# Peptides against a protein of PDB entry 6RGO, part 18

Target 1, 392 residues: chain A of PDB entry 6RGO
Amino acid sequence: MALKLLGFNQDATCFSVISSNKGVTIYNCDPFGKCFELEKSTSNDEELDFLVEMLFSTSLIAVVDKTIGASKRKKLKIVNTKRKATICELTFPHEIMDVIMNRKIICVVLKSDQIFVYDISCMKLLRTIDVRGEKLKSTSKFRNSEAVGDIGVRVSLSTDNNSILCYSSYSKSDKENAPLNDIVVFDALKCIQINVLPAVHQSNIVCIACSPDGMLMATASEKGTIIRVFKTIDTENDEPILVNEFRRGSRPSRISEMKFNHDNTLLACVGESDTIHIFALPVTTTEADANEDDTLQQSSHSLSSSINGLQYISKGLANRFGKIIVSKIPTQSQQRHVAYIKIPENAKYRIGFPKDTTNTIHICGEDGNYLVYSIPRNEVGPCTLVKSNTFD

## One batch from the design tools (peptide)

Design b1_p11_2_s2 (made by RFdiffusion4, then SolubleMPNN; from b1_p11_2, 4 letters changed)
Fold by OpenDDE base, seed 4:
Structure b1_p11_2_s2 (fold): chain B 392 residues (1-392), chain A 11 residues (1-11)
Amino acid sequence: as target 1 above (392 residues)
Amino acid sequence: SEEDELFEKLK
């Protein structure tokens, strides 16, 4: 049976799947089992397509039925899973491409390159971000490129209440075909643009991850060879701060998902390759004032000891148009993964980091495997399988 | 829970 993965929730306590025969199924990770099913609305042998975003382990899901016709693809349903009831239905002018949420905000991404930002508590529209309208203000001719592929606006939202939204925007180049290679950092609660990271890649950004606290973001382009990690809010001399540049591989491969762990010590990536890569981030020692003697010896032996040497590279290079481009870390200074998981080449996987265990990763595959791995702390190597379950 | 209160406001 064809399974399609919808992914983990924000804390990796649940994941959602489309089963061709059943519709949408949500699984709980621990204890492992089905927690919700949304039955197929139609008896037709049509390929099921859904967006489902779950709010943590709550009974709130956002659902978009993309299976049939242009009308359904424009409808967002907010569903209470305990009541099995639609509590809100919104209709958009264009097809819904993505839905992301936290405890405060829902963001709806449209095929029009618009982002609708809602207060989740009342479904009030706070902002419409028009990424194309921003491009039109910067470029004299917008060609409606109807035909150029799976390249749309990408978004990521912090899982905390600060609700930092990172989205891809069109570079302000005078080129008619400006790539989606800028990042905008946006306070979704205050509806204020905080930062703009220009030209973070040479090609379109296809994957973004925001850290849970919204302080870091990771980006990958269509090439998927380099992952860049930036500070979201902080700048040095009005320049973006590049914290890390990771090399996933030498061969181009699409990255479909990236996730930070809850303490910002790890970044995982998954995609079309046979390997999930896990990278270590430098622990930003916040200078916690050394005074409070609170002796809680929780031996969080983080991988901190070996990575102390990466200086922040803040200095942008002016491009041929006098625009700042983020400096590239020399290839010799590009970090590799510290851990990896081998996965089947033909199976799409999704990743999630559980909140309570910073050195575990949850993964699920379209092959019907739900797997929990332990991440090595002291050595570079494979992750160890701790738990496995199957689903259908 | 704050989560159940969210559902009551969306009615």
Scores: peptide ipSAE 0.025, ipTM 0.709, DockQ to the pose 0.849
Fold by OpenDDE base, seed 5:
Structure b1_p11_2_s2 (fold): chain B 392 residues (1-392), chain A 11 residues (1-11)
Amino acid sequence: as target 1 above (392 residues)
Amino acid sequence: SEEDELFEKLK
């Protein structure tokens, strides 16, 4: 049967899939098993396509039927999985491209490059963000979005209650062909823009991950060779703070998903390559007050390889056109993965980090495999398979 | 539950 992966929930306790014969299925990770099924509304042998966003392990899901020919691609359903009932239904002017949520907010991304921000508690619209802005509305040349492939607004939302929304935006170039290479950081609760990171890549951003606490974001372009990690809120001299630059590879390869672990110590990425890459983030030791006493000399060989290569991105020459060129970190200071997982060629995989085990990663494949890996801490190497299950 | 309260507000 053709499986299509929808992904993990926010804490990797569940994942969702489309089965060509059954419809949408949600699996629990531990104990492993089917916990919900959304039956097909149509008997037609049409290729099923859905968006499903889960609210952790709760019975709340957001569902969009994206099946070709369906008038339903503009319709968001909020479903109670315990009651098997639609509790809310919203219709949008354009096709829904993405849905993301936490305990406070639902964000709906449209094919029109609009983001609708809702209070989840009452489904009240808080804000409509128009990423194209008013200036691009006058140039009524809708790029036939059919000819320009999967390039649209990308979003990520913090899983905490602070509800930090990161989204890709068009650079301020008056060119009809401006890339989606800016990042906007938005407080989704207060409906205020917090920060703007200009030109974080040279090409369109295709993948964004926000940390669970909303303090970090990771970005990747269409090239997928470099991943950049920034602070979301904090700035230095009114400039964005680049925390890390990671090299996934030398060859171009699309990154489909990135995730932080729950303590912001690891960043994983997956995509069209045969390899899931896991990167270590520098632990910001909060200076906990060093109260004096106890002598226990446990020689933890902290691999304190002095990552003193925080090159302050000095104010690169503001060329006359206000283009902040994010200075390329020299290729010599680009960090590699600390761990990896080999996956089958051409298999689409999704990733998730469980909350309670910061050194564990959950993965699932369109090959019908759900896999749990242990991440090595003391050496650079492969992850160890701990548990495997199959689904259909 | 927090979940049930959320569902009653969405009706």
Scores: peptide ipSAE 0.034, ipTM 0.747, DockQ to the pose 0.902
Fold by OpenDDE base, seed 1:
Structure b1_p11_2_s2 (fold): chain B 392 residues (1-392), chain A 11 residues (1-11)
Amino acid sequence: as target 1 above (392 residues)
Amino acid sequence: SEEDELFEKLK
């Protein structure tokens, strides 16, 4: 059967797949099994395409049927899985490209480069963000809509209640074809822009991950060779704070998904390569907990010693146009993965971090494998397979 | 649950 992966929910307790014969299936991770099925709306042997976003382990899902015609691709359904009932239905002026949510907010991304921000509790529209309109204000030139190809606005939302939204925006460029290489950080609850990170890559951003707490953001470009991690809210002298620069590889390869673990100690990435990469983040000591002198001198010495060479390159070189260029960390100081998982070539995989086990990663493949790996703590190496299940 | 209250508000 052709499987298409939709991904894990926010806490990796469930994952969603499209099966050509069954429609959408949601699996529970532990105990492993089917927890919901959504039948296909047509008997035709058409290739099924859906967006499904699940609200944690709840009975709330957001569904977009993209299989049939331009009209369905504009329709968001909020469904109660226990009742098998549509609670709310919204129709948009343009095709829905992405849907993300937490306990407070739903964000709907359109092909028009618009982001609709809703209060999930009542489906009230809080804000429409027009990323093209922001570009037009900066460039005074209309972008021909046809030249956009597969490169649209990318979004990520914090899984906490603070609801930090990170999205890709167009750099201020006199060129008609300005890349989507700025990041805007947005408070989705207050509907306020809180930060702008200019030109974080040279090419379009294709992947963004926000940390669960919204304090960190990871970005990758079309090249997928370098991952950058920034602080979302904090600035140093009104400049963006680059926390990490990771090297995924030397060869270009698209990154399809990135995720932080729940304590912001790990960043995983997956894409078109045969390898899931896991990177260690430095523990950001929040100054607040400096009072408990508890002498857990535990031997974290070995992994930290290689990280000490990251001078905070806070000094963005202002280019000739006063734009902050994120200074490239010297290639020698670019961190590599601390752990990895080998996956079949050409198999699409999705990743998730469970909340309760910070050193565990869940993965699922279009090959029908659901796999649980343990991440090594004290050494650089392969992850260990702990559990495997199959799905159809 | 907070989630069940969410479903009642969405009706």
Scores: peptide ipSAE 0.028, ipTM 0.724, DockQ to the pose 0.861
Fold by OpenDDE base, seed 3:
Structure b1_p11_2_s2 (fold): chain B 392 residues (1-392), chain A 11 residues (1-11)
Amino acid sequence: as target 1 above (392 residues)
Amino acid sequence: SEEDELFEKLK
């Protein structure tokens, strides 16, 4: 049967799938099994297309039926899965492209490059962000919306209550063809823009991930060869906003999803390649828990030595063209993966990090495999398969 | 759960 993966929830306790015969099915990861099913509304052999976003392991899902008609593609349903009841229905002026949520906020991304931010507790609109309206203030020409293919506004939201929203925005370049290569960091609760990261890639950003705590964000462009990790907030310390630059590969390949683990020590990426890549992040020890005592001289040859080379180039060029946040990191300082998983070339996979086991990754494939892998800590190599299940 | 209370408010 043709399966289409919708992905994992925020804590990787569940994943959602479209089955061509059944509709939407949600699986629980442990114990493995079906926990919810949404039947097809139509008997037609039409290819099913849905957005489904689940709120953790709760009975709350957001559903958009994209299968039939322009009217359905504009409707968001909030559904209680235990009751099988729609509790809220919202209609938007444009097609819904994405839906993301946490315990406080739901964000709805439209084909119009608008982001609607709601308080989930009452479905009150807090903010409409018009990413095109910001572009139009910088660039006079309306691009007709028809010719912009699979390149739209990308969003990610922290899974915590801080509700840090990161989204791609158009560069302020006077070019008619300004890329979606800026990032805006937004406090979704306070409705305040925290930061703007200009020109984080040379081409459009196609994938973004926010850390669970909202302190880090990862970006990938259409090329998918380089992943960049940034701090979301400017620290008062003259520390570079760019924390890491990872090389996924030498060949262009689209990244479809990235995720941080719960403690910000790992970043995983998946896409059109035969390989899930897992990168190690430097643990930012917040100075707070440096209790003096344990003099254990473990020679942590701190990965800090490679970052020191970046400090010298930043001061001179920053003055003339604004804060070039992306100083050309020498190609020699690009970190590789620490772990990997081989996947079938023709199967799309989705990834999730469980909360309770920071060195475990959940993956699911359109091949009907749900797989749990252990991530090696002390060696660079393949992940070890711990558990496997199949679904249809 | 806090999440189950959210469902009671959205009724």
Scores: peptide ipSAE 0.026, ipTM 0.708, DockQ to the pose 0.750

Design b1_p11_2_s3 (made by RFdiffusion4, then SolubleMPNN; from b1_p11_2, 4 letters changed)
Fold by OpenDDE base, seed 2:
Structure b1_p11_2_s3 (fold): chain B 392 residues (1-392), chain A 11 residues (1-11)
Amino acid sequence: as target 1 above (392 residues)
Amino acid sequence: SEEDKLFEELS
């Protein structure tokens, strides 16, 4: 059967798939099994397309039927899976491109480059962010560039209650084809812009991940060769803080998804390549007060790859040279993966990090495999397969 | 409200 992956929920306790014959199926990861099915509304042999976002392990899902008719593609349904009932229906002026949520906020991304931010508790509209309108204040020419390509506004939301929203925005450059290479950090609860990271890549940003706590974000461009990790809120001298720069590979390959683990120690990425890459983030040892007593020598062999190069993103160099504001970490200080998983080249995979096990990753494939891997701590190498299940 | 129903259904 043709399967299409929708992805994991925020804590990787469930994942969603589209089956060409059945509609949407949600699987529980442990114990493994079907927990919900949404049947096709139509008997037609049309290729099913859905957006489904699940709120953790709750009975709440957001659903967009993208299969048939321009009207359905503009309709968000909030569904209680336990009651099998639609709780709320919202209709948008444009096609829904993405839906992301946490326990506080639901964000709806439209084909118009608008982000609608709702309080999930009441479905009250808190903010409409017009990502194009922010550009138009600087550039008078509406090119009706039909965004002919897969280049649209990308979003990521923290899974915590702080509800840090990261989204791609158009660079303020007077170039008619300004790339989506800026990042805006937004407090979705207070509806306040916290930070702007200008020109984090040379080309459009195609993938963003926010950390669960909203303190970090990862970005990848269309090239997918370099992943950059920034602090979201913190700045040094009003400049963005680049924490890490990772090299996925030398060959261009699209990254479709990135995820942080729950303690911000790992970043995983997946895409069109035969390899899921896992990168280690430096554990910022907060010098918590060394109060005396408990001599548990947890020899945390911190892999003391002292990333000496906190590179300041100087605003001044960007304007003069039209170069990326991000001072490239020297290629020698670009970290590679610490772990990897080999996947079939032609199978799309999705990734998730479970909350309870920081060194475990869940993956699922359009090949019908749900796989649990253990991530090596002390060695650079392959992940170890711990559990496998199949789905149809 | 319809709001209170959404919160009761999220709980």
Scores: peptide ipSAE 0.026, ipTM 0.678, DockQ to the pose 0.160
Fold by OpenDDE base, seed 3:
Structure b1_p11_2_s3 (fold): chain B 392 residues (1-392), chain A 11 residues (1-11)
Amino acid sequence: as target 1 above (392 residues)
Amino acid sequence: SEEDKLFEELS
């Protein structure tokens, strides 16, 4: 059957798929099995397209029918899966491109480059972010809405209650084709902008991940060769906001999804390549807990690769327009993956990190495979397959 | 869950 993957929920306890014959199916990961099915509303042989965002392992899903010809592309439905009932229906002025949520916030991204931020508890609109309106304040030239294919505003939301929203914004360049290569960090609860990261890539950002706690974010451009990891908040210490650069590969390949694990020690990426890459993040020791004198001499020879303390003086090279250029990590200090999974060529995969096991990754494929892998801790190499299931 | 209750109040 033709399967289309929608992805995992926030804690990788469930994943969603579109079956051409059935509609949307949600699977539970453990115990493995179907937990919900949304039947196809149309008898037409039209290619089904949906957005489905699930709130963790709850009975709440957000659903958008994106099927071609459907007048429903502007409608968000909130559905209780246990009751099979629509709780709320919202209609937007433009097509819905993405929906993300946590326990506090739901964000709706429109084709108009608008982000609608709602309090999930009452579906009250907290903020409309107009990414085009911000561009128009910075650039005299209107983007013709028709000319840009798969390039839209990208978003990621922290899975915690802090509700840190990261989104791609247009560079303040007077160029007609200003790229979506700035990042805005936004507190979705307080409705305040926390930070702006200018020109984090040379081309449009196509993938963003926020850490569960909202303290880190990862970005990838259309090239997908370099992943950058940033702090979301400027620390009072002159620490560089760019914490890591990872090299996925030498060949351009689109990254479709990135995820942090629950303790911010790992970043995984998947896309059009035959390989899921997993990168190790530096443990940010918050200096606060260093005062408990617990002398447990556990001689863990952690291979602290002493990245020699080259004080990268963040020479904020103000460009001709007074923009702080994010200092690039030299190509010699670009880290590679610590682990990988080989996947079939041309099979789309999605990734998720379970909460209970920080060294485990869940993956699912349009080939009908649900796979659980163990990530090696002390060696660079392939992940080990722990569990396999199939779905139709 | 508490989340399931919150959505029961919206229905």
Scores: peptide ipSAE 0.026, ipTM 0.690, DockQ to the pose 0.632
Fold by OpenDDE base, seed 1:
Structure b1_p11_2_s3 (fold): chain B 392 residues (1-392), chain A 11 residues (1-11)
Amino acid sequence: as target 1 above (392 residues)
Amino acid sequence: SEEDKLFEELS
């Protein structure tokens, strides 16, 4: 049977899949098993397509049926899984491309490059962000820059209550075909733009991850060879702070998903490659915890000795056009993964970090495997398989 | 949970 993965929830306690014969199934990770099933509404042999976002381990899900008819693709359903009831239904002017949520906010991304921001508690519209309208204010020409193919606005939301929204925007260029290579950082609760990171890649951004606390973001372009990590809010001399630049690989390969762990010490990425890569982030010692044990210094020194070559060359070279170009970190100072997982070639996987165990990662595949791996702390190498389950 | 309360407010 064809499985399609939708992903993990925010704390990796559940994941959702589409089964061609059943519809949407949600699995609990521990104890492993089915916790919810949404039956297929149609007897047709049509390929099922859904968006499903779950609010942590709660009974709240957001669902978009993308399978049949242009009207359903524009309809968001908020569903109680315990009651098996639709609570709220919203209809949009355009096809829904993505839905993200936390305990405070739902964001709905449309094919029109609009982001609708809702208060989850009452489904009140707080803001409509028009990413095309922002481009049009920057470029005098009204031409229908339909996003060519699969390129559209990408979003990520912090899982905390601060509700930091990161989204891709069009660069300020006089060219009709400006790439989606800027990042806007938005406070979704206050409905204010708090930062703009210009031209973070040379091509369109296809993947964004926000940290759980909203203090960091990771970005990848269509090339997927380099991942950049930035501070979201903090700036240095009104310039964006590049914290890390990671090399995933030498060959172009699309990154489909990135996740931070809950303490911002690890960044994982998955995509079209046979390898999940896990990168270590420098622990920003907040000055407060300077008092505990000398023993942690020795293990951090081996990872930090490679990090000490990152002079903060926050030297935004203002190009001849006054654009801040994030200076590329020299290829020699690009960090590689500290851990990896090999996955079957051409198998699509999703990733999640559990809250309770910062050194474990949950993965699931369209091959019907749910796998739990332990991440090595003191060595660069493969992750160790701890638990495996199968689903259909 | 606080989330169950949020969900009761939506219902």
Scores: peptide ipSAE 0.025, ipTM 0.683, DockQ to the pose 0.624
Fold by OpenDDE base, seed 4:
Structure b1_p11_2_s3 (fold): chain B 392 residues (1-392), chain A 11 residues (1-11)
Amino acid sequence: as target 1 above (392 residues)
Amino acid sequence: SEEDKLFEELS
């Protein structure tokens, strides 16, 4: 059967899949098994398409049925899985492209380049972000929506209660074809723009990951060769702080998903390539707790290749429009993966980091494999398979 | 969980 992966929840305790015959199935990771099924609404042999976002291991899911007709694609259902009941139904003016949430916020991304931000506790609309309207305030010409291919606004939300929302925005270039290569950092609770990272890539951003605490953000462009990690809130001389620049590969390949682990020590990426890459992040020692208990910290520090250098984003080559482009780290200082997982060619995989084990990664494939890997801490190499399960 | 209670109040 054709499986389509929807992904892991925020803590990788569950993952969601579309089965062509059954509809949506949610699996629990440990103990492994089905925890919820949402039946397909139609008997037709139509290709099932859904958005499903699960709130951790709770009874709350957000569901969008994209299978049939333009009307359902505009409806968000909030479902209690224990009650098997729709709690809330929202209808949007445009097709829903993405839904993300944490314990405080639901964000709904529309094909119109709008982001609707809701308080999850009452489903009150807090903000409508009009990414296109912001562009139009900066650029006089409406781009007709038809010719924008598979490139929309990308979003990521912190899994903590701070609810830091990172989204891709249009560069304020006077070009009609301005890429989605700016990032906005937004406090989703206060509805305040915190930061703007201009031109973080030369092409459209296709993948964003926010750290669980919202302090870091990873970005990848359509090329998928370079991943950049920035501080979200902190700036240096009013300029964005580039923490890391990772090289996934030399060949272009789309990155579909990136995730930080829960302690911000690892960044994983997956996409169209045969390889999941895991990168080590420098431990930001918060200066504060340099006190007594020196004994237990020894084991985590060994992958400290001492990349002490916060590389200043030097004022890069101003493009023909005088805009600061994020300077590229020299190719010699570009970090490679510290660990990897080989996956079947042409299988789509999703990734998740469990909260309790910072050196473990969960992956699931459209091939019906759920796999748990241990990440090496002291050596650059392959991850070790710890557990495997199959699903249909 | 406290989360389940919050969603019970929304229903």
Scores: peptide ipSAE 0.025, ipTM 0.683, DockQ to the pose 0.632

